# Peptides against a protein of PDB entry 3C2G: the designs that were tried, part 25

Target 1, 209 residues: chain A of PDB entry 3C2G
Amino acid sequence: IRTFDLLGLLLHDSDAIDGFVRSDGVGAITTVVQYPNNDLIRAGCKLLLQVSDAKALAKTPLENILPFLLRLIEIHPDDEVIYSGTGFLSNVVAHKQHVKDIAIRSNAIFLLHTIISKYPRLDELTDAPKRNRVCEIICNCLRTLNNFLMMWIPTPNGETKTAGPNEKQQVCKFIEIDILKKLMSCLSCEGMDTPGLLELRSTILRSFI

## One batch from the design tools (peptide; aimed at target 1 N91 R143 E199)

Design b2_p16_6_s4 (made by RFdiffusion4, then SolubleMPNN; from b2_p16_6, 11 letters changed)
Fold by OpenDDE base, seed 2:
Structure b2_p16_6_s4 (fold): chain B 209 residues (1-209), chain A 16 residues (1-16)
Amino acid sequence: as target 1 above (209 residues)
Amino acid sequence: SSAEQQKYIEELRKEL
């Protein structure tokens, strides 16, 4: 715990973050969060989120890290772990086709649907900090989904991946009424990634209509 | 319901 808090204070600039990632810092965190300590898991996942946009992650093998993180998010009933883990996932899949492929093979699409589905409607949450955290989690999941859907939209250059039949079935769950309601509720929340949610709306329309 | 789903899709279209 104290080590991760100290690291979080030291990793305040992009060069320090990139240096930490180049030194297998992500692998070190994933080793430490295997201990059955909730505060350690929270602190480790928060540190993962802090380094999740590092340029050095493009050179970091994520084949063992992503399946582990997805399993951790699946089994850990903690909004702070889920927030940090889904935030990490959304950042590491951005602009990285090989990372998207690892995440999809690791059942990320189904997990993201499960995460969104388990939370109540935002209007049922009276506690503002809890409501905001739930909205951020849903936004992280939806931003990750947008990154997956974008792979299957034809580009002007004619390069598109074809979603497999299983991936197509999994992404079709995101046009369920409950998911669409949660997307709309997130668009009504102040201080959220409204541009990213609007991009997802456009992506859904292009993918399913 | 499919009708509610279509309503939300149309709401998503109007906000574009």
Scores: peptide ipSAE 0.022, ipTM 0.609, DockQ to the pose 0.019
OpenDDE base, seeds 1, 3, 4, 5: peptide ipSAE 0.021, 0.020, 0.018, 0.010; ipTM 0.582, 0.532, 0.513, 0.478

Design b2_p16_7 (made by RFdiffusion4)
Pose (drawn by RFdiffusion4):
Structure b2_p16_7 (pose): chain A 208 residues (1-190, 192-209), chain P 16 residues (1-16)
Amino acid sequence: IRTFDLLGLLLHDSDAIDGFVRSDGVGAITTVVQYPNNDLIRAGCKLLLQVSDAKALAKTPLENILPFLLRLIEIHPDDEVIYSGTGFLSNVVAHKQHVKDIAIRSNAIFLLHTIISKYPRLDELTDAPKRNRVCEIICNCLRTLNNFLMMWIPTPNGETKTAGPNEKQQVCKFIEIDILKKLMSCLSCEMDTPGLLELRSTILRSFI
Amino acid sequence: EELQAERLEAARLASS
C-alpha cells in the first residue's frame, strides 16, 4: 500500500506516468489487486486512476487487464473502487479503437448501464461526500459511453463504422425508460454538489 | 502532495 502511495507521489506529470506504463506498471497494479484486501484494492485502483490518461496505454497489451478490471468494477461493493475503475475506463478507451473493441467484447457498455442504474436519485442522498461520489461515478460512466458512440455517428470524413448486434443491444439499453427517468432526474433535481455541473453537461452530450 | 492532487485532477478531467 505504501508503494502504491509513493508511486502516486512520484508520478507527477505525463512523462512520469508514461514511463510507468512503459515499465509495465499497469499490468503490475492489476496483478497485485487480485489479493482480497480492500485497503490494498482501494490503493491500487487510486493509482490506476492517476495513470489512466497516459498515451502509452495505446501500446500496452490490454486484452487481459481490461476484462479483469471490468469484472472488478462489476462485483466490488465499495464506491471508491467503482469511482476509480470507471474513471480509468473513461480515459483508457479514449482515442483508442482497439481498446474500445476489447471493452465492447467484455460487455463494457452493458456494465455502464448497470452501474448507473444501481444508485438512487441524487435527491435521495443525504451525506454530501457520498452524493458527490455517486455524481462523479455516473459522470464517469456517461463519459465512457460518449467515447464509444463516436464510432457509429456518420462522419463526412468517411469513417462510418457499422455496429454489430452485440454493440447494438448494449447501446439501446440507454433508451430504456428506467435509465432515461434517472438521467432526466439528475438534470433537474433541486442540491449543492460540486460535481453536478459537469454531470449535467455530460448528460446533455450523451443524449446528443 | 499538491502535485499529486493536481495530477489526479488532470487525470479526472482528461475525458471531459

Design b2_p16_7_s1 (made by RFdiffusion4, then SolubleMPNN; from b2_p16_7, 10 letters changed)
Fold by OpenDDE base, seed 2:
Structure b2_p16_7_s1 (fold): chain B 209 residues (1-209), chain A 16 residues (1-16)
Amino acid sequence: as target 1 above (209 residues)
Amino acid sequence: MSKREEALKRARNASL
């Protein structure tokens, strides 16, 4: 716990973060969060989120890390772990086709739907800190989905990956009325990534029309 | 901005 907090203080600049990632710091964190200690898991996942935008992650093998993290998010009931893990996922899949492919093969699309489905509507949450955290989790899930959908949109230069039949079926669940209501509720939250949610709305429309 | 808002903004700016 204190070690991850100390590391989070030291990892304050991009060069320190890149240095940590180049030294297999992500693998080290994922090894430590295998211990059945909730505070350790929270601190480790928070540190993963803090390094998730590192340029060095483009050269880091994620084949073992990403399936493990997805499983951790699936089984762990803690909003802080889910928040940090979905935040990490959303950042590492950005612009990295091979990482998107690993996540999709690891059932990430279905997991994102399950996470969004688990949470109540934001209007049912009276506690402002809880409501904000739930909104952030949903936004992380939806941003990750946007990053997947963007692979299947025709580019002007003619190379489109086609979503498989299973991926199409899993993506179709995000047009369920309850998911759409949660998306709309997130758009009404102050301090959220409104441009990213509007981009997702545009991407969904282009993927289903 | 929190360090988080900066990281999210960096990840977003890498996406544009």
Scores: peptide ipSAE 0.030, ipTM 0.664, DockQ to the pose 0.310
OpenDDE base, seeds 1, 3, 4, 5: peptide ipSAE 0.027, 0.026, 0.027, 0.022; ipTM 0.672, 0.662, 0.659, 0.633

Design b2_p16_7_s2 (made by RFdiffusion4, then SolubleMPNN; from b2_p16_7, 9 letters changed)
Fold by OpenDDE base, seed 4:
Structure b2_p16_7_s2 (fold): chain B 209 residues (1-209), chain A 16 residues (1-16)
Amino acid sequence: as target 1 above (209 residues)
Amino acid sequence: MSAYQARLERARNASL
């Protein structure tokens, strides 16, 4: 625990973060968060979020790491772990086709839907800290979905991947009325990535038209 | 019981 907090206090610059990631720091964290200690898991996932935009992640083998983290965020009851884990996922898949492919093969699309579905509507949450954290989790899930959907939009060069039938079916779950209401509720939250959520809305529409 | 709680219990029982 204290070691992850200290590491988070030392990883202030992009070069230190990249150095940590190049030294298999993500693998080290994921090894330690396998222990059944919630405080350790929380601290480790928070540190993962802090390094999740590292350029060195493009060269990090994530084949064993991502499936583990996906299972962790599927089962863990702590919203702080879910927040950090979904935040990590959203950043790590960004601009990395191979990482997107690992996540999709690991059933990430369905998991994102499951996570969003688990939480109540934001209007049912009277506790502002809890409501904000739930909104952030939903936004992380939706941003991750946007990153997946963008692979299946034709580029100006005509290059596009085609979503498989399972992926298409899983994506169709995000047009459920309750998911759309949660998306709209997130757009009403202060301090949220409203541009990113509007981009997702546009991406969803373009994926179904 | 969540799958996580069941894992925590298994790990707790394996450390006893």
Scores: peptide ipSAE 0.024, ipTM 0.561, DockQ to the pose 0.020
OpenDDE base, seeds 1, 2, 3, 5: peptide ipSAE 0.021, 0.018, 0.021, 0.017; ipTM 0.592, 0.552, 0.599, 0.563

Design b2_p16_7_s3 (made by RFdiffusion4, then SolubleMPNN; from b2_p16_7, 9 letters changed)
Fold by OpenDDE base, seed 5:
Structure b2_p16_7_s3 (fold): chain B 209 residues (1-209), chain A 16 residues (1-16)
Amino acid sequence: as target 1 above (209 residues)
Amino acid sequence: MAAYEERLRRARRASD
């Protein structure tokens, strides 16, 4: 735990983060968080989030790491782990087609829906810190979804990846009234990137128009 | 902490 905290303190700049990732730092964290200790898992996932925007991740083999992380955030009860894990996922799939493909093959779309569905409506959460954390998790999920949806938007060059029938069906679940209500409730959360959420909403709606 | 959150926000925006 202290080691992850210390590493987090040393990884302040992008070059240090890239250096850590190039040294298989993500694999190292993933190995450590396999130990059934919640504090260790929390600290490790937080560190993963801290390095999740590293450019070096484009060269990191994530075929074993990403499915493991997806399973972790599927089963782990701690919102801090879910926050860090969904945050990592949202960042790591950004601008990385091969990572998106790994995530989709690992049922990430369905998992994102499951995560959003398991949380109560934000209006039912009276504790502000809890409400904000849940909102952040939902936002991470929706941002990840947006990154997937962008793959299936026609490019000016006419090259469009088509979503498979299963992916289309899974995406359609996000237009359920309960999911849409949760998205709308996140727009009212203090400190959230409201413009970003509006963009996400627009992209989701456009995918069905 | 603030610098990290800002980087996360930037990485998240770069994905849009």
Scores: peptide ipSAE 0.020, ipTM 0.582, DockQ to the pose 0.387
OpenDDE base, seeds 1, 2, 3, 4: peptide ipSAE 0.020, 0.018, 0.019, 0.018; ipTM 0.610, 0.568, 0.574, 0.572; seed 1 fails the geometry check

Design b2_p16_7_s4 (made by RFdiffusion4, then SolubleMPNN; from b2_p16_7, 10 letters changed)
Fold by OpenDDE base, seed 5:
Structure b2_p16_7_s4 (fold): chain B 209 residues (1-209), chain A 16 residues (1-16)
Amino acid sequence: as target 1 above (209 residues)
Amino acid sequence: MAAREEALRRAREASL
């Protein structure tokens, strides 16, 4: 715990973060969060989120790390772990196609739907901190989905990867009325990535037309 | 609590 807090204080610039990631810092955190200690898991996932935008992650082997993190965020009760883990996922899949392919093979699309589905409607959350955290989690899931959908949109000049039949079926779950209502409720939250949610809405429309 | 911690433990062991 205190070591992760100290590391988070030392990793204040992009070069330090890239240095940590190049030294297998993500693997080191992932090894430590394997212990059944919720405070350690929370602190480790928070540190993963802090380094998740590092350019060095594009060269980091995530074949063992990413399936572990996906299982962690599937089953962990703590919204802070889910927030950090979904934030990490959203950022790392933005870096390279191979990371997206690992995530998709690890059932990430279905997991994103499961995470969004387990939370109540934002309108039912009276506690503002809880409502904002749930909105951020949903936004992280939806941003990750956008990064997947963008692979399958035809570009004017490129070989587009076609979504497999299972991937298409999993994506179709995001047009469920309850998921769409949660997306729309997130657009009403202050301080959210409204541009990113509008981009996703456009991407969904382009994927189903 | 215990059943969920055990599910977390099993999920971690299956990732090694």
Scores: peptide ipSAE 0.017, ipTM 0.579, DockQ to the pose 0.026
OpenDDE base, seeds 1, 2, 3, 4: peptide ipSAE 0.014, 0.010, 0.010, 0.013; ipTM 0.573, 0.583, 0.563, 0.589

Design b2_p16_8 (made by RFdiffusion4)
Pose (drawn by RFdiffusion4):
Structure b2_p16_8 (pose): chain A 208 residues (1-190, 192-209), chain P 16 residues (1-16)
Amino acid sequence: IRTFDLLGLLLHDSDAIDGFVRSDGVGAITTVVQYPNNDLIRAGCKLLLQVSDAKALAKTPLENILPFLLRLIEIHPDDEVIYSGTGFLSNVVAHKQHVKDIAIRSNAIFLLHTIISKYPRLDELTDAPKRNRVCEIICNCLRTLNNFLMMWIPTPNGETKTAGPNEKQQVCKFIEIDILKKLMSCLSCEMDTPGLLELRSTILRSFI
Amino acid sequence: ERPYTKLYEDDDFIND
C-alpha cells in the first residue's frame, strides 16, 4: 500500500506516468489487486486512476487487464473502487479503437448501464460526500459511453463504422425507460454538489 | 487530493 502511495507521489506528470506504463506498471497493479484486501484494492485502483490518461496505454497489451478490471468494477461493493475503475475506463478507451474493441467484447457498455442503474436519484442521498461520489461515478460512465458512440455516427471524413448486434443491444439499453428517467432526474433535481455541473453537461452530450 | 486528468474524445464533435 505504501508503495502504491509513493508511486502516486512520484508520478507527477505525463512523462512520469508514461514511463511507468512502459515499465509495465499497469500490468503490475492489476496483478497485485487480485489479493482480497480492500485497502490494498482501494490503493491500487487509485493509482490506476492516476495513470489512466497515459498515451502509452495505446501500446500496452490490454486484452487481459481490461476484462479483469471490468469484472472488478462489476462485483466490488465499494464506491471508491467503482469511482476509480470507471474513471480509468473512460480514459483508457479514449482515442484507442482496439481498446474500445476489447471493452465491447467484455460487455463494457452493458456494465455502464448496470453501474448507473444501481444508484438512487441524487435527491435521495443525504450525506454530501457520498452524493458527490455517485455523481462523479455516473459522470465517468457517461463519458465512457460517449467515447464509444463516436465510432458509429456518420462522419463525412468517411469512417462510417457499422455496429454489430453485440454493440447494438448494449447501446440500445440506454433508451430503456428506467435509465432515461434516472438520467433526466439528474438533470433537474433540486442539490449543492460540486460535480453536478459537469454531470449535467455530460448527460446532454450523451443524449446528443 | 490531487485531481486526475479527464479525457473527452467528443469535444471536437460538440464544438462543431

Design b2_p16_8_s1 (made by RFdiffusion4, then SolubleMPNN; from b2_p16_8, 8 letters changed)
Fold by OpenDDE base, seed 1:
Parts: sequence; C-alpha cells; structure tokens
Structure b2_p16_8_s1 (fold): chain B 209 residues (1-209), chain A 16 residues (1-16)
Amino acid sequence: as target 1 above (209 residues)
Amino acid sequence: ERPYKKIDETKEFIES
C-alpha cells in the first residue's frame, strides 16, 4: 500500500510515468493486486489510473492485463476500484484498435452496462461525494463505450468494421430508458465530461442510423 | 487529481 502511495507521489510528470510503463509497471501492479486485500487493490487501481495516459501504453501488450482488470472490476463492487478501473480502461482503449478488440472480446460492453445498471439514480444519492463518484464512474463507462462505437463508424471512403450481432445487441441495451436517464443526469453534474457524454449520444445515433 | 482523460486516437469521428 505504501509503495503504491509513494509511486503516486513520485509520478507527477509524463516522462516518469512513461518510464514506469515501459519497465512493465502495469504488469507489476496487476501482479500485486491479485492478493485479496481491499486497500491494496484500491491503491493499485488508483496507480493504474494515474499512469493510464502514458504514451508507452500504446506499445504495451495488454492481452493478459486487460482481461484481468475487467474481471477485477466485475468481482469487486467497490466504487474506488470501479472508478479507477473504468478510468484506466477508457484511456487504454483509446490508444490502439487491438486494445479495443481485447476489451470487447473480454465482454467489456456487457460489463459497462452492468456497472451503470447497478448504481442508483443520481437524484437518489444525497451524499455529494458519493453522487459525484457514481457520476464519474458512469462517465468513464460511457467514454469507453464511445471508443468502442467509433470502430464501427464508416470512414469517408466507406471502409469500416461492422459490429457483430452480439456486440450490436449489447450496445442496444444502452438505449434503455434507465440508462438514458442516468446519462442525462450526468450531463447536469458539475465538473463532468459533458462533451464526452454528448459525443457518445451522437455516436450512438450514428451507429443506429 | 491529475487529469487523465484521453480522446480516441484510432479514428476521427465523422457525422453524416
């Protein structure tokens, strides 16, 4: 725990973060958080989030790391773990197409929907810190979904991948009324990624029209 | 907290 805290204090610049990632720092974290210690898992996932924008991640093999993280988020109903994990996920899938493929193959779309569905409506949360954290989690999930949907948007020359029937079905679940209400509620929260949420809405419309 | 959010780097969004 203290080691991860120390690393978090030392990794303030992009070069240091990139160096950590190039030295298989992400793999090291994922190895450590395999122990059933909630504080350790929280600290490790937070550190993952802190390094998730590193340029070196575009060159890092994530075939084993990403499925592990997705499983970790699935089995640990901890807001801090989910926040950090979905934040990490949203960033790493932005780097390379093959990372998106790994995540989708690991049932990430379904997991994102599950996460959003399990949280209560924001207007039912009276505790402001809790409400903001939930909103941030939903935003991370939706940003990740937007990155997935981007794969299936045609380029100007008409070349694009097509979503499989399973992926399309899973994406369709995000237009259910409960999910849409949560999306709209997030748009009203201060300090949230409103542009990203609006982009997702546009991307969803483009995907179905 | 350090800003971490990134936009997609794989494709440019195009509206029709």
Scores: peptide ipSAE 0.229, ipTM 0.754, DockQ to the pose 0.410
OpenDDE base, seeds 2, 3, 4, 5: peptide ipSAE 0.207, 0.132, 0.037, 0.095; ipTM 0.765, 0.732, 0.634, 0.671

Design b2_p16_8_s2 (made by RFdiffusion4, then SolubleMPNN; from b2_p16_8, 7 letters changed)
Fold by OpenDDE base, seed 4:
Formats: structure tokens, sequence, C-alpha cells
Structure b2_p16_8_s2 (fold): chain B 209 residues (1-209), chain A 16 residues (1-16)
């Protein structure tokens, strides 16, 4: 735990982060968090989030890392683990087609829906820190989904792919009224990017309807 | 804690 904290403190420089990632630092973290210790898992996932925007990740094989992380999020109903894990996922799939494919094959879309579905409505959360964390998790999930959806919509600079029937079915779950209400409730959270959330909603609604 | 970045595949995407 203290080791991850120390690493987190040292990894504020982009070159240091890239050096860590190039040295298979992400693989090392995933190896360590395989031990059944909640504090260790939290610390490891937090560190993953801290390095999730590293340039070196573009050249890092994630074939084993992403499925492991997705499984970790699935079996650990911990807000901090889910926040860090979904945040990591959101960042690593951005601008990386290969990474998106790995995540989708690993049932990421369904998992994201499951996560959002299991959290209560934000109006039921009176504790502001808890409410904000839940909102951030929902936003991470929807941002990740948005990055997936970008593959299947026409873009000026990208080649459009066609979503398979399974992917379409999984995406359709996000237009359920319960999911949409939770997204809308995030718009009322203080300090949130309201225009960004509206964009996410628009992208989700337009992609498969 | 490092904030999660709002990253999209295509920065030039325009919503209709």
Amino acid sequence: as target 1 above (209 residues)
Amino acid sequence: EKPVKKLYEDEEFILS
C-alpha cells in the first residue's frame, strides 16, 4: 500500500510516468492487486488511474491487463475501485482502436451498464462526497461508452466501422429510462461538466436509434 | 488524485 502511495507521489512528471509504463509498470500493478486485499486493490487501481493518460500506453500490450481490470471491477463493489478502474478504462480506450476492441470483447459495454444500474439515484444520496463520487463513476462509464460509440459513427478523420448485433443490443440498454434519469441527475451535481454530459447523452441517443 | 480526462476518439466530431 505504501509502495503504491510512494509511486503515486513520484509519478507527477509525464516523463516519469512514461518511464514507469515503459518498464511494464501497469503489468506490475495488475500482478500486485491479484492478492485479496481491499486496501491494496484500492491503492493499485488509484495508481492505474494516475498513469492512465501516459503516452507510453499506446505501445503497451493490454490484452491481459484490460480483461483483468474489468473482472476486478465486476467482483469488487467498492466505489474507489470502480471509480479508478472506470477512469482508467475511459482514458486508455480513447484514440486507441485496438484497446477498444479488447475491452468490447471482454464484455465492457455490459459491465458499464451493470455498474450504472446498481448505483442508487443521486437524489437518494444526501452525503455530498458520496453523491459526487457516484456521479463521477457514472460519468466515467458513459464517457467510456462514448469512446466506443465513436467507432460506429461517421467522423471527418476516421473510418466508420459497423457495430455487431451483440454490441448494438448492449448499447440499447443505455437508453433505458433509469439510466437516462441517472445521467440527467448528474447534470445537477456541483462542479460537473454539464455541456460534456449533454454531449454524452446526445451521442448515446443518436448512435443506435 | 489525478483527474480522469475527457477523451474522445475524434476531437473534430460535431454533434448534429
Scores: peptide ipSAE 0.040, ipTM 0.569, DockQ to the pose 0.525
OpenDDE base, seeds 1, 2, 3, 5: peptide ipSAE 0.027, 0.038, 0.033, 0.034; ipTM 0.580, 0.565, 0.573, 0.591; seed 3 fails the geometry check

Design b2_p16_8_s3 (made by RFdiffusion4, then SolubleMPNN; from b2_p16_8, 8 letters changed)
Fold by OpenDDE base, seed 2:
Structure b2_p16_8_s3 (fold): chain B 209 residues (1-209), chain A 16 residues (1-16)
Amino acid sequence: as target 1 above (209 residues)
Amino acid sequence: ERPVRKIYDYDEFIKS
């Protein structure tokens, strides 16, 4: 736990983060968080989030790491773990097609829907810190979804990947009224990625037209 | 706490 805290203090610039990632830091974290210690898991996932935008991740094999993280998020009902994990996921799939594929094969789309569905409406949360954290989690999930959807939209050169029938069905779950209401609720939260959420709305529309 | 990256670079995506 102290090690992760120390690393978090040191990893304040891009070069340090890249160095950590190049030394298989992500793999090390995922190994450590396999121990049944909630504080350790929280600290490890937070550190994952802190390095999730590292350029060195482009050269890091994620075939084993990503499924593990998804499983961790699925079975660990902790807002901090879910926040950090979904944040990590959203960043790593942002610019890498093969990472998107790994996540999708690991049932990420369904998991994202499950996460959003399990949280109460933001209107029902009176505690501001809790409400904000839930909103951030939902935003992370939706941002990740947007990254997946963009993959299936034709590029300027006409190239496009086609979503499988299962993926299409899972994506359709996000246009449920409950999900849409939660999306809209996030737009009213201060400090949220409003432009990104609006982009997702547009992306969803384009995906079904 | 380091924030989640919120900027989507489409050009980088299509090159991946």
Scores: peptide ipSAE 0.028, ipTM 0.617, DockQ to the pose 0.259
OpenDDE base, seeds 1, 3, 4, 5: peptide ipSAE 0.026, 0.026, 0.026, 0.027; ipTM 0.620, 0.598, 0.625, 0.621; seed 1 fails the geometry check

Design b2_p16_8_s4 (made by RFdiffusion4, then SolubleMPNN; from b2_p16_8, 8 letters changed)
Fold by OpenDDE base, seed 2:
Structure b2_p16_8_s4 (fold): chain B 209 residues (1-209), chain A 16 residues (1-16)
Amino acid sequence: as target 1 above (209 residues)
Amino acid sequence: ERPVKKIYDDQEFIES
């Protein structure tokens, strides 16, 4: 855990982060978080989030990392782990079809729905830090979904991938009233990615029309 | 902490 703290202090610029990733830093983190220590898992996932916008991730094999992370998120009912993990997930699947496929095959869409569904309504959370964290988690999940949906929207070149029947069914769950209410609730939270959430709405419409 | 970019398939936002 001390190592992760140190790395967090050192990784202040994109070049340092990129260097860490190029040196298989993500793999190292995933190895460490396999130990049954909650503090270590939290720190490791937070570090994953911190490096999740690294350009070097485009060249990082994630075939083993993503399934593991998804499982970790699934079995750890920890807001910090879920926040960091979904944040990482959302970033790594962006602009990477192959990575999206890995995540989807690993039941990511269903997991995202499960996460959102299990959290209480934001209006039921009186503690502001907790409410904000939950909102951020929901936003991360929805942003990830947005990135998945973009895969099935025609490109300017007219190319598009077709979602399988299972994927379509799972995506349809996100238009349930409960999910939509939570989406709308996130829009009322200060500091949230409102433009992104609005973009998601647009993406959903484009996906289902 | 360094703000982490929130990356979308079609656009990017900076986490505030």
Scores: peptide ipSAE 0.461, ipTM 0.792, DockQ to the pose 0.410
OpenDDE base, seeds 1, 3, 4, 5: peptide ipSAE 0.024, 0.455, 0.025, 0.440; ipTM 0.567, 0.827, 0.556, 0.787; seed 3 fails the geometry check

## One batch from the design tools (peptide; aimed at target 1 L11 H12 I17 L49)

Design b2_p17_1 (made by RFdiffusion4)
Pose (drawn by RFdiffusion4):
Structure b2_p17_1 (pose): chain A 208 residues (1-190, 192-209), chain P 17 residues (1-17)
Amino acid sequence: IRTFDLLGLLLHDSDAIDGFVRSDGVGAITTVVQYPNNDLIRAGCKLLLQVSDAKALAKTPLENILPFLLRLIEIHPDDEVIYSGTGFLSNVVAHKQHVKDIAIRSNAIFLLHTIISKYPRLDELTDAPKRNRVCEIICNCLRTLNNFLMMWIPTPNGETKTAGPNEKQQVCKFIEIDILKKLMSCLSCEMDTPGLLELRSTILRSFI
Amino acid sequence: SLSEKLAEERTKNFEKL
């Protein structure tokens, strides 16, 4: 845990996190967090979140790491883990087609739907720290969804990709009535939460 | 953005070190 904490302090900028990724740091973190201990898991995922915007992640073999992390997000009961995992997912798929492909094959879009749907409306959360967390989680999920949807929107540049039935059923779940009600309620609930502005802006983008 | 927030957090972590 202290090693994770120290690496978190050392990796202050882009060059450092890229150096860590080139040294197989992401594979090391994911291997270690297989140990069933929540403090250790929380610490490793915090560091993964920190290095998630690394451009070197375009070169790292993610065929095994990514499905493992999606499974962890699916079953781990604590919000800090979910926050870190979904934050990592949003950055790691950004600008990387082959990585989006891995995530789709592992049902990443279906998982985003499940993560959003499990939480009550933001007006039903009393403690401010927890409300802000759910808010950032939902925001992470919709950012991730938005990084996927770009593939299938007709671009005059000429890269009109066709969605397979697998991608179709996952994306179409986001027009089911239950999640639309929840998403629209985040847009209008009446809430002093620091992440609310970014969340509402991201929701509008998801609908667009 | 998330990347901007992470860059700010990484700068503060480094100052703390």

Design b2_p17_1_s1 (made by RFdiffusion4, then SolubleMPNN; from b2_p17_1, 8 letters changed)
Fold by OpenDDE base, seed 1:
Structure b2_p17_1_s1 (fold): chain B 209 residues (1-209), chain A 17 residues (1-17)
Amino acid sequence: as target 1 above (209 residues)
Amino acid sequence: SLSEKIAKLRKELGELL
């Protein structure tokens, strides 16, 4: 715990972050978060979020890291872990086709649906800190999903990846009535990325035309 | 250095595992 807090304080610039990532810092954190200690897991996932935009991650073999993080988010009922983990996921898949492919093969689409399904509607949350954290988690999930769907939108040049049947079926779960009601409740909440939610809606529609 | 802190973290973990 204290070591991660001290590392987080030192990772205040992009060069330090890139240096940490090049030194297999992400692999070190993923080894630590295998311990059944909630405080250690929280601190490790928070540190992962802090380094998630590092340019050096494009050269890091995430095949051995990303499945473990996705599994950790799946099994750990902790908003701080889910926030940090979905934040990491959303950042690492951005502009990285190979990382998107790893995440999708690791059942990330279904995991995002599971996360959104577990939380109540934002309008049912009276506690502002809890509501804000849930809002941030949902935004991370939506941004990640949008990044996946964008791969299957036809480009003007005629080369498009087609989503497999399983991926299409998993995406269709996001248009189920209970999920749609939750997503629509987000549009009425202050601090929600309403543009991102509307972009995702547009992307979903375009993925099935 | 960051490398030394990573090495220390790995050592502390290896002693616990």
Scores: peptide ipSAE 0.021, ipTM 0.538, DockQ to the pose 0.032
OpenDDE base, seeds 2, 3, 4, 5: peptide ipSAE 0.019, 0.020, 0.019, 0.014; ipTM 0.534, 0.515, 0.525, 0.492

Design b2_p17_1_s2 (made by RFdiffusion4, then SolubleMPNN; from b2_p17_1, 6 letters changed)
Fold by OpenDDE base, seed 2:
Structure b2_p17_1_s2 (fold): chain B 209 residues (1-209), chain A 17 residues (1-17)
Amino acid sequence: as target 1 above (209 residues)
Amino acid sequence: SLAEKIAEERKKLGELL
């Protein structure tokens, strides 16, 4: 815990973050979060989120890390862990086809649906910090989904990957009325990436036409 | 308990790493 807090304070610039990532810092964190200590897991996942946009991650093998993190998020009923983990996922899959493929093979699409489905409607949450955190989690999930869907949209100059039958079935769950209501509820949250949610809406429409 | 199940699953995950 204290080590991760101290490390998080030291990782205040991009060069320090890249140095940490190049030194297998992500692997070190993933080893530490194996301990059955909730505070340690929270701190470790938060640190993962802090380094999740590091340029050095493009050179980091994620084949062992991503499946583990996805399973951790699946089994850990902690909003802070889910927030940090979905934030990490959404950042590491961005612009990285190989990482998207690892996440998809690890049932990420189904997990994202499961996460969104488990949370109540935002209008049922009276506690503002809880409501905001839930909204952020849903946005992380939806941003990750957008990154997946974009792979299957025809581009004028590229061979489009075709989603497999399982991926198609999992994607179809995101057009469930309850999921769509949660997406719409996120648009009403202050400080959310409204442009990103509108992009997702456009991507969903293009994926189902 | 749920906490014991989570702890057991974390142990299994640690063995896979």
Scores: peptide ipSAE 0.025, ipTM 0.463, DockQ to the pose 0.023
OpenDDE base, seeds 1, 3, 4, 5: peptide ipSAE 0.015, 0.016, 0.015, 0.017; ipTM 0.493, 0.546, 0.488, 0.398

